Peptides against a protein of PDB entry 4AID. Designs and how they scored, part 161

Target 1, 242 residues: chain A of PDB entry 4AID
Amino acid sequence: FDIKRKTIEWGGKTLVLETGRIARQADGAVLATMGETVVLATAVFAKSQKPGQDFFPLTVNYQEKTFAAGKIPGGFFKREGRPSEKETLVSRLIDRPIRPLFVKGFKNEVQVVVTVLQHDLENDPDILGMVAASAALCLSGAPFMGPIGAARVGWVDGAYVLNPTLDEMKESKMDLVVAGTADAVMMVESEIQELSEEIVLGGVNFAHQQMQAVIDAIIDLAEHAAKEPFAFEPEDTDAIKA

## One batch from the design tools (peptide; made by RFdiffusion4, then SolubleMPNN)

Design b2_p24_5_s2 (from b2_p24_5, 17 letters changed)
Fold by OpenDDE base, seed 2:
Structure b2_p24_5_s2 (fold): chain B 242 residues (1-242), chain A 24 residues (1-24)
Amino acid sequence: as target 1 above (242 residues)
Amino acid sequence: MEKLEEMRKKGLEFIKKQKEKWLK
């Protein structure tokens, strides 16, 4: 087995990104671990465009396994077949920052699946799922202009907290999720309780700074394990203006 | 410090090189 692993300390927790053990049939596959929360991200893309495809067919599916559902807050016995509200929201949260980073004109089907394998009840799988999806896409050879990082920022006892635990979040006046590249913030989602705009903007900057270590970790993993970039030439959209 | 900066620089160069295959 050619297993590649990157380990970093991130927000006082060990983040592990691993490839080569599970889901080898995918174009990219990453097992990501933070604390005892474990997610598997897989990326698969079609090698051709479907005839008549007019939009980019990206599907992102975040799912929590039924054995974890008995521990996951709000994880009521999932009727097999319909995503929970949480799974729908997290799927969108992962989709939002990655969708605009695909090369224009790429209309091959892309499927990203994030599966929660274990949940420690401290580390939310959403942030870990965003990181894992980014890593899986970077390994896949798909025309994805990532990586992205992601971070959650809390405001506890008058300070920013990187990826607060579910218990720390009960005391937090902010739930700020940020995703971005090395150079830019791509997405902000925030729930805020009576905080100034200055504190919120400071939280976005803090998140973007803290996610650089994750971006660097994904890049290091990709240097050792990425597939060759898919041979895709974007249609010269300037040729349609003639 | 220096080793981390070197790794970061090398990583950014790698990603840039990968992106250049799709931006030509």
Scores: peptide ipSAE 0.240, ipTM 0.794, DockQ to the pose 0.328
Fold by OpenDDE base, seed 4:
Structure b2_p24_5_s2 (fold): chain B 242 residues (1-242), chain A 24 residues (1-24)
Amino acid sequence: as target 1 above (242 residues)
Amino acid sequence: MEKLEEMRKKGLEFIKKQKEKWLK
C-alpha cells in the first residue's frame, strides 16, 4: 500500500490528511482527522457523459454512520434510510463551494461521499468533511479547479477563534463557515448575534487567511498522490455560452 | 518564512499546471 500522509498544525489542532489505505476503488479517497474526529471522503466520477446529459450531475452525500452517530448530539432522531437535517445541511454546505469549480461543459456523473467515522464531541465533522471532500476531488483526476479550504470562525471574548470547539461555540457570538480557493471566497454561511458587519467581514477574511494552510496541505498531498488529470476537452459550444 | 513561501509557490505552480490541462 502506498500511503501518503500530510500533517499540519491548524488552529492549535493537528489536521491529518491520509490517502492510499482506505477506499482505493474510488477515484479519490481521503481519510481526514482533526482531534479525534475522523471523516472519510470519496470521489468517484464517470469516464463518459451519458447521452443527452444536459446538466452537471454532481451528487454530494454527507453521512454520519450509526457507530459515530451514537455519540453525536441528536443521533437518536436518525431514521434509518433518511438523511438527518444536519446531514442534508452539511451535504449542501460541501456542494455549494465545489460545484462552480468543475470545468464548464463537464457533464460526467460525479459522486462525493463524506462519511463521519468518529466524532470527539469537540471538533465538528462538517469543516473536516469539506476539507476531505476537496482533497479527495484533487486526488481523483476529475476536472475540478480546486482545492478549496474551509474554516469555521467564532467570536469569543472579543477575538476571532479558528474552528471553535462545540463548547467554545456556546460562548461564541458568531458561527461563520467560509469555504474558498487560494484566490477567492466561494461560500459564506453565518449565524451572528449582536455583531457589526465589520466584525463579520473581518471574520470572512480571517477564515480565508487561515484556510490557506489547509489548501497548501491538500496541494502537497496531491503532488505526491494525485492521479493523472482526466483527459477532458470541453466542447467549444459550452465554453462560449457563459 | 522563506521556506513556507517557497513551498506555497511550488504548490500553486503545481495546481496551475494541472488546471492548464483543462483550460487549453
Scores: peptide ipSAE 0.258, ipTM 0.797, DockQ to the pose 0.353
Fold by OpenDDE base, seed 3:
Structure b2_p24_5_s2 (fold): chain B 242 residues (1-242), chain A 24 residues (1-24)
Amino acid sequence: as target 1 above (242 residues)
Amino acid sequence: MEKLEEMRKKGLEFIKKQKEKWLK
């Protein structure tokens, strides 16, 4: 097995990004671990465009499998074949910052699948799923202008907390999810309880600062494990002016 | 090929340089 691994300390927790052990049939595959929460992200893309394809056919599917359901709150209510409300929401949360980072004119099918393999009941798989999806796309050779990082920020006892535990989140006045590149915030999702705009903006800046370590970890993994970039020529009309 | 590899390489190099903004 040609296993490549990056490990960092992130918000007082160990983040591990691993490739080369599982899902070798995917264009990119990353096993991500934070605490004892474990996710698998896979990226697959078509090597040709379908005739008459007029839009970018990206699908993002976040799923929590039955083998993880024994630890996942509400896992007992999963009917086979229906995404839960949570799975639908997190799939959109992962899609939002990723979709705009594909090279314009790329209309090949792309499928990102994030599977929760284990849940520790402390670390939410959504942030880990965003990070893993970003890493899998960076490894795939798809024309993805990532990586993105992601972070959750809480406000507990008058301070910012990076990726609060599910128990710390009960005391948090903020649930702020941020995703971005090294240079830009791409997505903000927030639930705020009676906080000033200054504290919220400070939380976005804190998140963007803290996700740089994750972006660096994805870059380091990609430098060692990425496939060759897919030979894609964008149409001249779709050239991003640098 | 070469242009996309150059853009990716420049992106990764640019990302590394952008980190210095947060150390200030």
Scores: peptide ipSAE 0.076, ipTM 0.644, DockQ to the pose 0.050
Fold by OpenDDE base, seed 1:
Structure b2_p24_5_s2 (fold): chain B 242 residues (1-242), chain A 24 residues (1-24)
Amino acid sequence: as target 1 above (242 residues)
Amino acid sequence: MEKLEEMRKKGLEFIKKQKEKWLK
């Protein structure tokens, strides 16, 4: 096994990004750990476009497996069936920032799957899933102009908190999820309780600053473990000169 | 600081090289 690993301290927690042990049949696969929460992200893409494909066929699927569900707050033993509200929401949170970063004209099928393997009841797997999905895409060779980073920001006792625990979130006046590149914020999702716009904007800036260490960690992993870029000629190159 | 700047520089160079492969 050629296992590559990147470890950083992030918000007072150890973030581990690992590739080469699991899901080796995927184009990219990353096992990500924060605390004792563990996710597997896989990226798979078709090597050809379907005839008559007129849109970019990206599918993102975040899932909490039944073996983890017995440890997930509000996780019942789900019968095999429809995604939960959380699984549907987190799938969209991952999709939103990554979809615009694919090279224009790329219409090959792309599937990103994020599977929660463990939940520590402290660290929410959604942020970890966003980071792992970004890393898996960067390793895959797909024409993805990432990485993205992601962060959750809370507001507890008059201060910003990076990736608050589930217990700290009960006291938080803000649930702010931000995703972005090194240069830009790509997505903001927020639930706010009686906070000024100034505090919220400061939270977006704080998130974008704090996610740079994650972006740098994904790049370092990709430099050592990424597949060669898929041979693709974009229909329009001018839109990629940012 | 110096190690972080070096990592950022390498990262930007990597992303640039990946973009250049798809822009050719």
Scores: peptide ipSAE 0.177, ipTM 0.760, DockQ to the pose 0.445

Design b2_p24_5_s3 (from b2_p24_5, 14 letters changed)
Fold by OpenDDE base, seed 2:
Structure b2_p24_5_s3 (fold): chain B 242 residues (1-242), chain A 24 residues (1-24)
Amino acid sequence: as target 1 above (242 residues)
Amino acid sequence: MEELERRRERGRAFIAERKERWLK
């Protein structure tokens, strides 16, 4: 196996991005680990557009199906079924920042699947899933203008906390999820309790600064493992303004 | 620090060049 791995320290935790061991049939596949939380992101894209395709057919599916017996509350093989509310929300959370980063006019089918393989009950797989999806897309060769990074920011004891644990989040006055490119914030999702706008804006800036290390880690992985960029010429949009 | 910065700059240049292939 030609395994490529990038490891960084991020918010006092080890983040590992790995490719080449599993899901080699995908256009891009990344195993991401933080603590003992493990996610697999796969990206697959069609090499042609379907006849009559008028919209960009991106699907993002986050799933928590195959937990190692005993590490998730409830211990049951979640039967193949309708996505949970959490799975639906996280799928949208991943979709929101990546959708606008595809090259305009690209209407080939794209499927991103994020599967939680393990959960440590400390590190939420949603942020890790966003990072892994970004990495998988960057490796795939799809016309994706990423990478994105992502971060969760808490407010605990009058300070910002990067990617708070599930226990630290119980004490947090803020649940702020930010996703962005190196240069821009693409998405903010926030739940706040009696905090000033200044603290929230400071949290967005903190998140965007902290995600730079993740963006750089995805880029380093892509330099070593990315497929050639798919040969796609955007439709000349200047011809439609005439 | 300098080696990390230089590595970061090279990586960002790699991604920029890759993006430019789709913007032509």
Scores: peptide ipSAE 0.561, ipTM 0.923, DockQ to the pose 0.310
Fold by OpenDDE base, seed 3:
Structure b2_p24_5_s3 (fold): chain B 242 residues (1-242), chain A 24 residues (1-24)
Amino acid sequence: as target 1 above (242 residues)
Amino acid sequence: MEELERRRERGRAFIAERKERWLK
């Protein structure tokens, strides 16, 4: 197997991005590992637009498979078929920063599937899923203007903490999820307890600085393993020159 | 320092190539 792997130290944890082992039928596929949490992201896109397609048909599905049920918190045997509230929320969390980065006028069907394969009970698979989805899209050749990075920031003992563990998050006065490109913040989601706006803005800046290492890791992986970019010419809409 | 700068330059080139390819 021609396996490409990138490993970095990130927030005191080992992040591994791997491609070429599994899901070879996808346009892009990435195994991402942080600690002992493991996710698979796959990206598939249609090579043509459906007749009469008026909107961009992007679907993002985050799934916590019951095969990992011995290590997933709240692992009720949910019957195959309906996403949990958590899976729905995380699917939206992944969708939000990636959707605006597709080239305007691209209306081919795109499916991103993120599957949790293992959970270590310390590292939340949502951030890892965002990173893996970004990497899979960059490898796919889809007209995606990524990569994005993502980070969670906590506030523990008067300091910022990058990707706090589930136990550290119980002591955190902030749950701040940030996603962005190298140049810009694309999404912020925050739950905050009695913190100043200055501390929150500092947390966004901290997240954006810390995610650069992840963006660089995705680029390094893509330089070695990306498919050729899909030949797409957007229809001449005046809105691309602004 | 030089290796970090080289990585940043490769990252900028990777993004720029994609912008030029799809935003023509």
Scores: peptide ipSAE 0.295, ipTM 0.815, DockQ to the pose 0.389
Fold by OpenDDE base, seed 1:
Structure b2_p24_5_s3 (fold): chain B 242 residues (1-242), chain A 24 residues (1-24)
Amino acid sequence: as target 1 above (242 residues)
Amino acid sequence: MEELERRRERGRAFIAERKERWLK
C-alpha cells in the first residue's frame, strides 16, 4: 500500500494525517488521528455538471456511526437514519468555511463525508473532522482553494487553551471554533460566558495562529499525495454582464 | 528554522500554482 503520512505535535497532542489505506475509491480520503480519536474524511466530486444545475451542489455529512457508539457519549440511543443534533451542527461547521473556497462557477456535485471511527472521550472529533475534510478536498483534485485549518479555543484559568479536552471544556468560559485559510479567518462559532470582546478577538487570533501548523501539514501531505487538479475553466463571469 | 521556512515556501508555492490553474 502506498501510504503517505504526516505527523505533527499540535496543542500538546499528536495529529496524524494519513492517506492511501482506506477509501481509495474516493477522489480524496484522509484518516486523521488526534490522541485516540480517529476520523475518516472522504471527498468525491462529479466530473461533469448536471444539466440545468443552477447552484453549487455541495453536501457535507458528519457521522458518528453506531460501531463507535461504545466510545461516543449517547451513541447507543442514536436512531438509525436521522443525524443527531451534534452530527447536524458539525456538518454545518465543516460546510461553512469550505463552501466559499470552491472556484466560482463550479457546479459539479461534491460530497464530503466525515466518519468518526473512534472517540477517546478527550479529543472532540469535530475539529479533527474539519481538518480531515480540508485535507481530503486538497488531495481530491477538486477546484478547492484551501486548505483550511481549524481550532477550538477555550478560556481556562485566565488563559487560552488550544483544543481543550472535553473535561477542560467544563471549566472553560469560552467555546470558540475558528476555521480559516493561511491568510484569512473564514468562520467563527462561539459560545461565551461573561468574557470581554477583547478576550474573544484574542482567541480568534490565537486560533488562526495555531492552525497554521495544521495548514502546513495538509500542504505537506498534498505535495506528496494530491491528485492532479481537475481541469475546470470557470465561466467568464464578465461575459455574462454584457 | 531555515529548512522549515524553505519547506513552508515550497508548500505555499505548490498551493498557489494549483490555484492559478483554476483562476486563469
Scores: peptide ipSAE 0.555, ipTM 0.921, DockQ to the pose 0.311
Fold by OpenDDE base, seed 4:
Structure b2_p24_5_s3 (fold): chain B 242 residues (1-242), chain A 24 residues (1-24)
Amino acid sequence: as target 1 above (242 residues)
Amino acid sequence: MEELERRRERGRAFIAERKERWLK
């Protein structure tokens, strides 16, 4: 097995990105670990467009498997075959920042699957899933203008906290999820309690600064393990250069 | 510091070159 691994310290936790051991049949596959939370992201894309395809057929599926569900709050009610509300929300949370980053005119089917393999009850799989999905897409060769990073920001005891634990989040006045490229914020999702706009904006900036280390970790993994870029010629290159 | 910055710059250049293949 040609296993490539990147490890960084991030928000006082070890983040590990690994490829080459699992899901080798995918175009990209990344096992991501933070604490004892573990996710597998896979990216698969069609090598041709379907005749008459008029939209970009991106599917993002975040799923928490039954073996992880015994540790996931509300996992006992997961009937086989229907996404939970959480799985639906996190699938959208991952979709939102990545969808705009595909090259315009690319209409080949893309499937991103994020599977929670383990949950430690401290580190939420959603952030890790966003990071893993970004990494898997960067490795795949799909015409994806990533990577993205992601971060959750809390506000605890008058300070920003990067990726607060579930227990720290009980004391947090902010649940702020940010995703972005190196250069731009692509998505913000927030629940705020009695905080100024200045603190929230500062939280977005803090998240974007802190995710740079993750972006650089994905890039480092991609330098060693990415497939060749898929040969795709956009129909309208002039609209991309403007 | 300098080695980390140089590594970051090389990585950003790698991604930029990769992106340019789709923007040409």
Scores: peptide ipSAE 0.552, ipTM 0.919, DockQ to the pose 0.329

Design b2_p24_5_s4 (from b2_p24_5, 9 letters changed)
Fold by OpenDDE base, seed 2:
Structure b2_p24_5_s4 (fold): chain B 242 residues (1-242), chain A 24 residues (1-24)
Amino acid sequence: as target 1 above (242 residues)
Amino acid sequence: MEELERRRERGRRFIEERLEKIKE
C-alpha cells in the first residue's frame, strides 16, 4: 500500500491525515484522526456531465455508522435509512464552505461522504469531518479550489479555546464553527451566550489563524498524494481568486 | 503575523497552480 500521512500538533492534540490504506476506489479518500476520533472522507466525481444538467450536483453526506454507535452519543438508537438531525446539520456544515470553491461551469456529479469510524467522546467528528472532506477533495483531482480549514472556538474562563472538548463546551459561552481558505472566511456558524460582538469577531479571526496549520497539512499531503487535476475547461475562474 | 502571511501565500500559490493545471 502506498500510504501517505501528515501529522501535526493542533490545539494541543495530534491531527493525522492519511491516504492510501482504505477506500482506494474513491477519487479521493482521507482517514483523519484527532485524539481517538476517526473519520473517513471519500470524494467521488463523475467524469462526464449528465445531458441537460443545469446545476452543480454536489451531495455531501455525513454519517455516524452503527458500528461506531457504542461510542457516539445517541448512536444506539439510529434507525437505518434516515439521517439524524445531527447528521443533516453536519452534512450542511461541510457543504456550505466547499460548494462555492468548485470551478464555475463544472456540473459533473460530486459525492462527498464522511463516515465516523470512531468517537472518543472528547473530540467532535464535525470539525474533523470538514477537514477530512477538504483533504479528500484536494486529493481527488476534482476542480475544487481548496483546501479549506475548519475550527471550533469556545470561550472558557475569559479565553478562546481551539476545538474544545465536549466537556469544555459545557462551560463555554461560545460555540463558533469557522471554515475558510488561506485568504478568506467561507462560513461561520455560531451559538453565543451574552458575548460582545468584539469577542465573537475575535473568535472568527482566532479560528481563521488556527486553521492555517490544517490548510498547510492538507497541502503537504496533496503534494505527495493528489491525483492529476481532471481535464476541464472552466467558464470562469476569476471569481475564486477574489 | 509573518508566519500567517507565509501560510496564506502558500495557500494562494497552491490554488493558482491547480487552476493552471486545469486550464492545460
Scores: peptide ipSAE 0.322, ipTM 0.841, DockQ to the pose 0.773
Fold by OpenDDE base, seed 1:
Structure b2_p24_5_s4 (fold): chain B 242 residues (1-242), chain A 24 residues (1-24)
Amino acid sequence: as target 1 above (242 residues)
Amino acid sequence: MEELERRRERGRRFIEERLEKIKE
């Protein structure tokens, strides 16, 4: 098997991005690990547009399957068939920053699936899922103008914390999820407890700075393992170069 | 600042190279 792997230290944790072992039938597939949390992201895209397709048909599905439920808090028998509130939320967190990064005029069906394979009860798989989805898209050959990075920022004991543990988050006055490119913040989602706008804006900047190491790691992996770009005539690319 | 600028520049180049290959 031609396995490509990138490993970095990120926020005091080991982040591993791996391709070539699992889901080789996908256009892009990445196994991502942070601590002992493990996710599989797959990207698949149609090689033609459906007749009469008026919009970009991107679907993003985040899944916490029952085989991981023995290590997922609240993992009593999730009946296969309805996404949990968490799965729905995380699917949107992944969708929001990646959707605008597709080349304008591309209307082929794209499916991103993120599956939680293991949870360590310290590292939330949502951030890892965002990173893995970005990496899988960059490897796929789809006209995706990423990578994106992502980070969670907490505010614990008067300081910013990168990707706080689930236990540190109980003491955090901020749950700030940021996604962005090397140049821009693409998405912010925040829950805050009586913090100043200055602290929140500082948290966004901190997140954007800290995610650059992840963006670099995805680029490094893509330089060695990406498929050739899908042949497509772009209608508009100027909004992605800015 | 200089490291962040270098990373941003690497990201821009990666995007540009992909755009060029898509147009070919």
Scores: peptide ipSAE 0.271, ipTM 0.815, DockQ to the pose 0.726
Fold by OpenDDE base, seed 5:
Structure b2_p24_5_s4 (fold): chain B 242 residues (1-242), chain A 24 residues (1-24)
Amino acid sequence: as target 1 above (242 residues)
Amino acid sequence: MEELERRRERGRRFIEERLEKIKE
């Protein structure tokens, strides 16, 4: 197996991005680990457009499958069925920042699947899933103009905390999730408890600064393991510069 | 500030190189 791995220290935790061991049939596949939380992201895209396709057909599916059953307290047998509220929310959280970053005119089907393989009960798989999805797309050869980074920011004891644990979040006055590129914030989702606008804006800036280490790690992995870009001619090349 | 600017510039170059390869 040609296994490529990038490891960084991020917010006092080890982040590992790995490719080449699992899901080799996907266009891109990344195993991401933070603490003992583990996710698999896969990206698959069609090599042709469907006749009459008028919109970009992107699907993002985040799944907390029963393979983690017995390592997640309260993760009792989710019957084959409707996505949970959490799975639906996290799927949208991943979709929002990546959808605008595809090259205009690309209308081939794209499917991103994020599967939680292990949960340590400290590190939430949502942020890790966003990072893994970004990395898998950058490896795939799809016309994706990422990477994105992501971060959660808490406010604990009068300070910003990067990717607080689930226990630290109980004491946090802020749950702020930010995703972005090197140059732009693409998405903000926030729940706040009686904090000033200045503290919240400072949290967005803090998140965007801290995610740059993740963006760099994804680029480093892609420089060594990305597939060749898919041959795609945009219908309007002038519309890509706007 | 300089380290963040260098990281942003690396990200821009990575995107530009991919865009060039898509247009070829």
Scores: peptide ipSAE 0.272, ipTM 0.817, DockQ to the pose 0.750
Fold by OpenDDE base, seed 3:
Structure b2_p24_5_s4 (fold): chain B 242 residues (1-242), chain A 24 residues (1-24)
Amino acid sequence: as target 1 above (242 residues)
Amino acid sequence: MEELERRRERGRRFIEERLEKIKE
């Protein structure tokens, strides 16, 4: 196997991005690990547009595999075939920041699948799934103008915490998920308890600063492992600068 | 062949330039 790997320290945890071992039939595939939480992201895209396609057909599916059921909270009774509420919400969290970054006029079918393979009960697979999906798209050759980074920010004992553990989140007055490019915030999702707007805005800035290391790690991986870009001519590029 | 190669090279440069801007 021609395995390419990038490893960084991120928020006091080891983040590993790996490609070339599994899912080689995909256009892009990344195995991402943070602590002992492991996700597989795959990106596939059609090489032609369907006749009469009028919208961009992007599908994002986040899935928690029942095969890891000994370590996945609530995993014991997922019937095959229907996403849970959590899986639906996380699929949307991944979709929101990536959808705007596709080149305008590209209307080929794109499918992103994020699969949780292992959960350590400390590191949430949603943030890791966002990072892995971004990396898989950058490797795929699809006209995706990423990478995006992502981060969760907590507010614990009067300080910002990058990617708080599930236990630290119980004490957090903020659950702030941010995704963005190096130059722009693309998505914010927040649940806050009695915090000032100044603290929340500071949390967005903190998240955006902390995700740069992840963006750089994805770029480094892409420089070593990305496929040749798909031969596509953009109709409009201006929407990527906004 | 030449048109396909020109399109590939345009796509490569466009992504490379975007990745460069992300590194700045």
Scores: peptide ipSAE 0.265, ipTM 0.701, DockQ to the pose 0.055

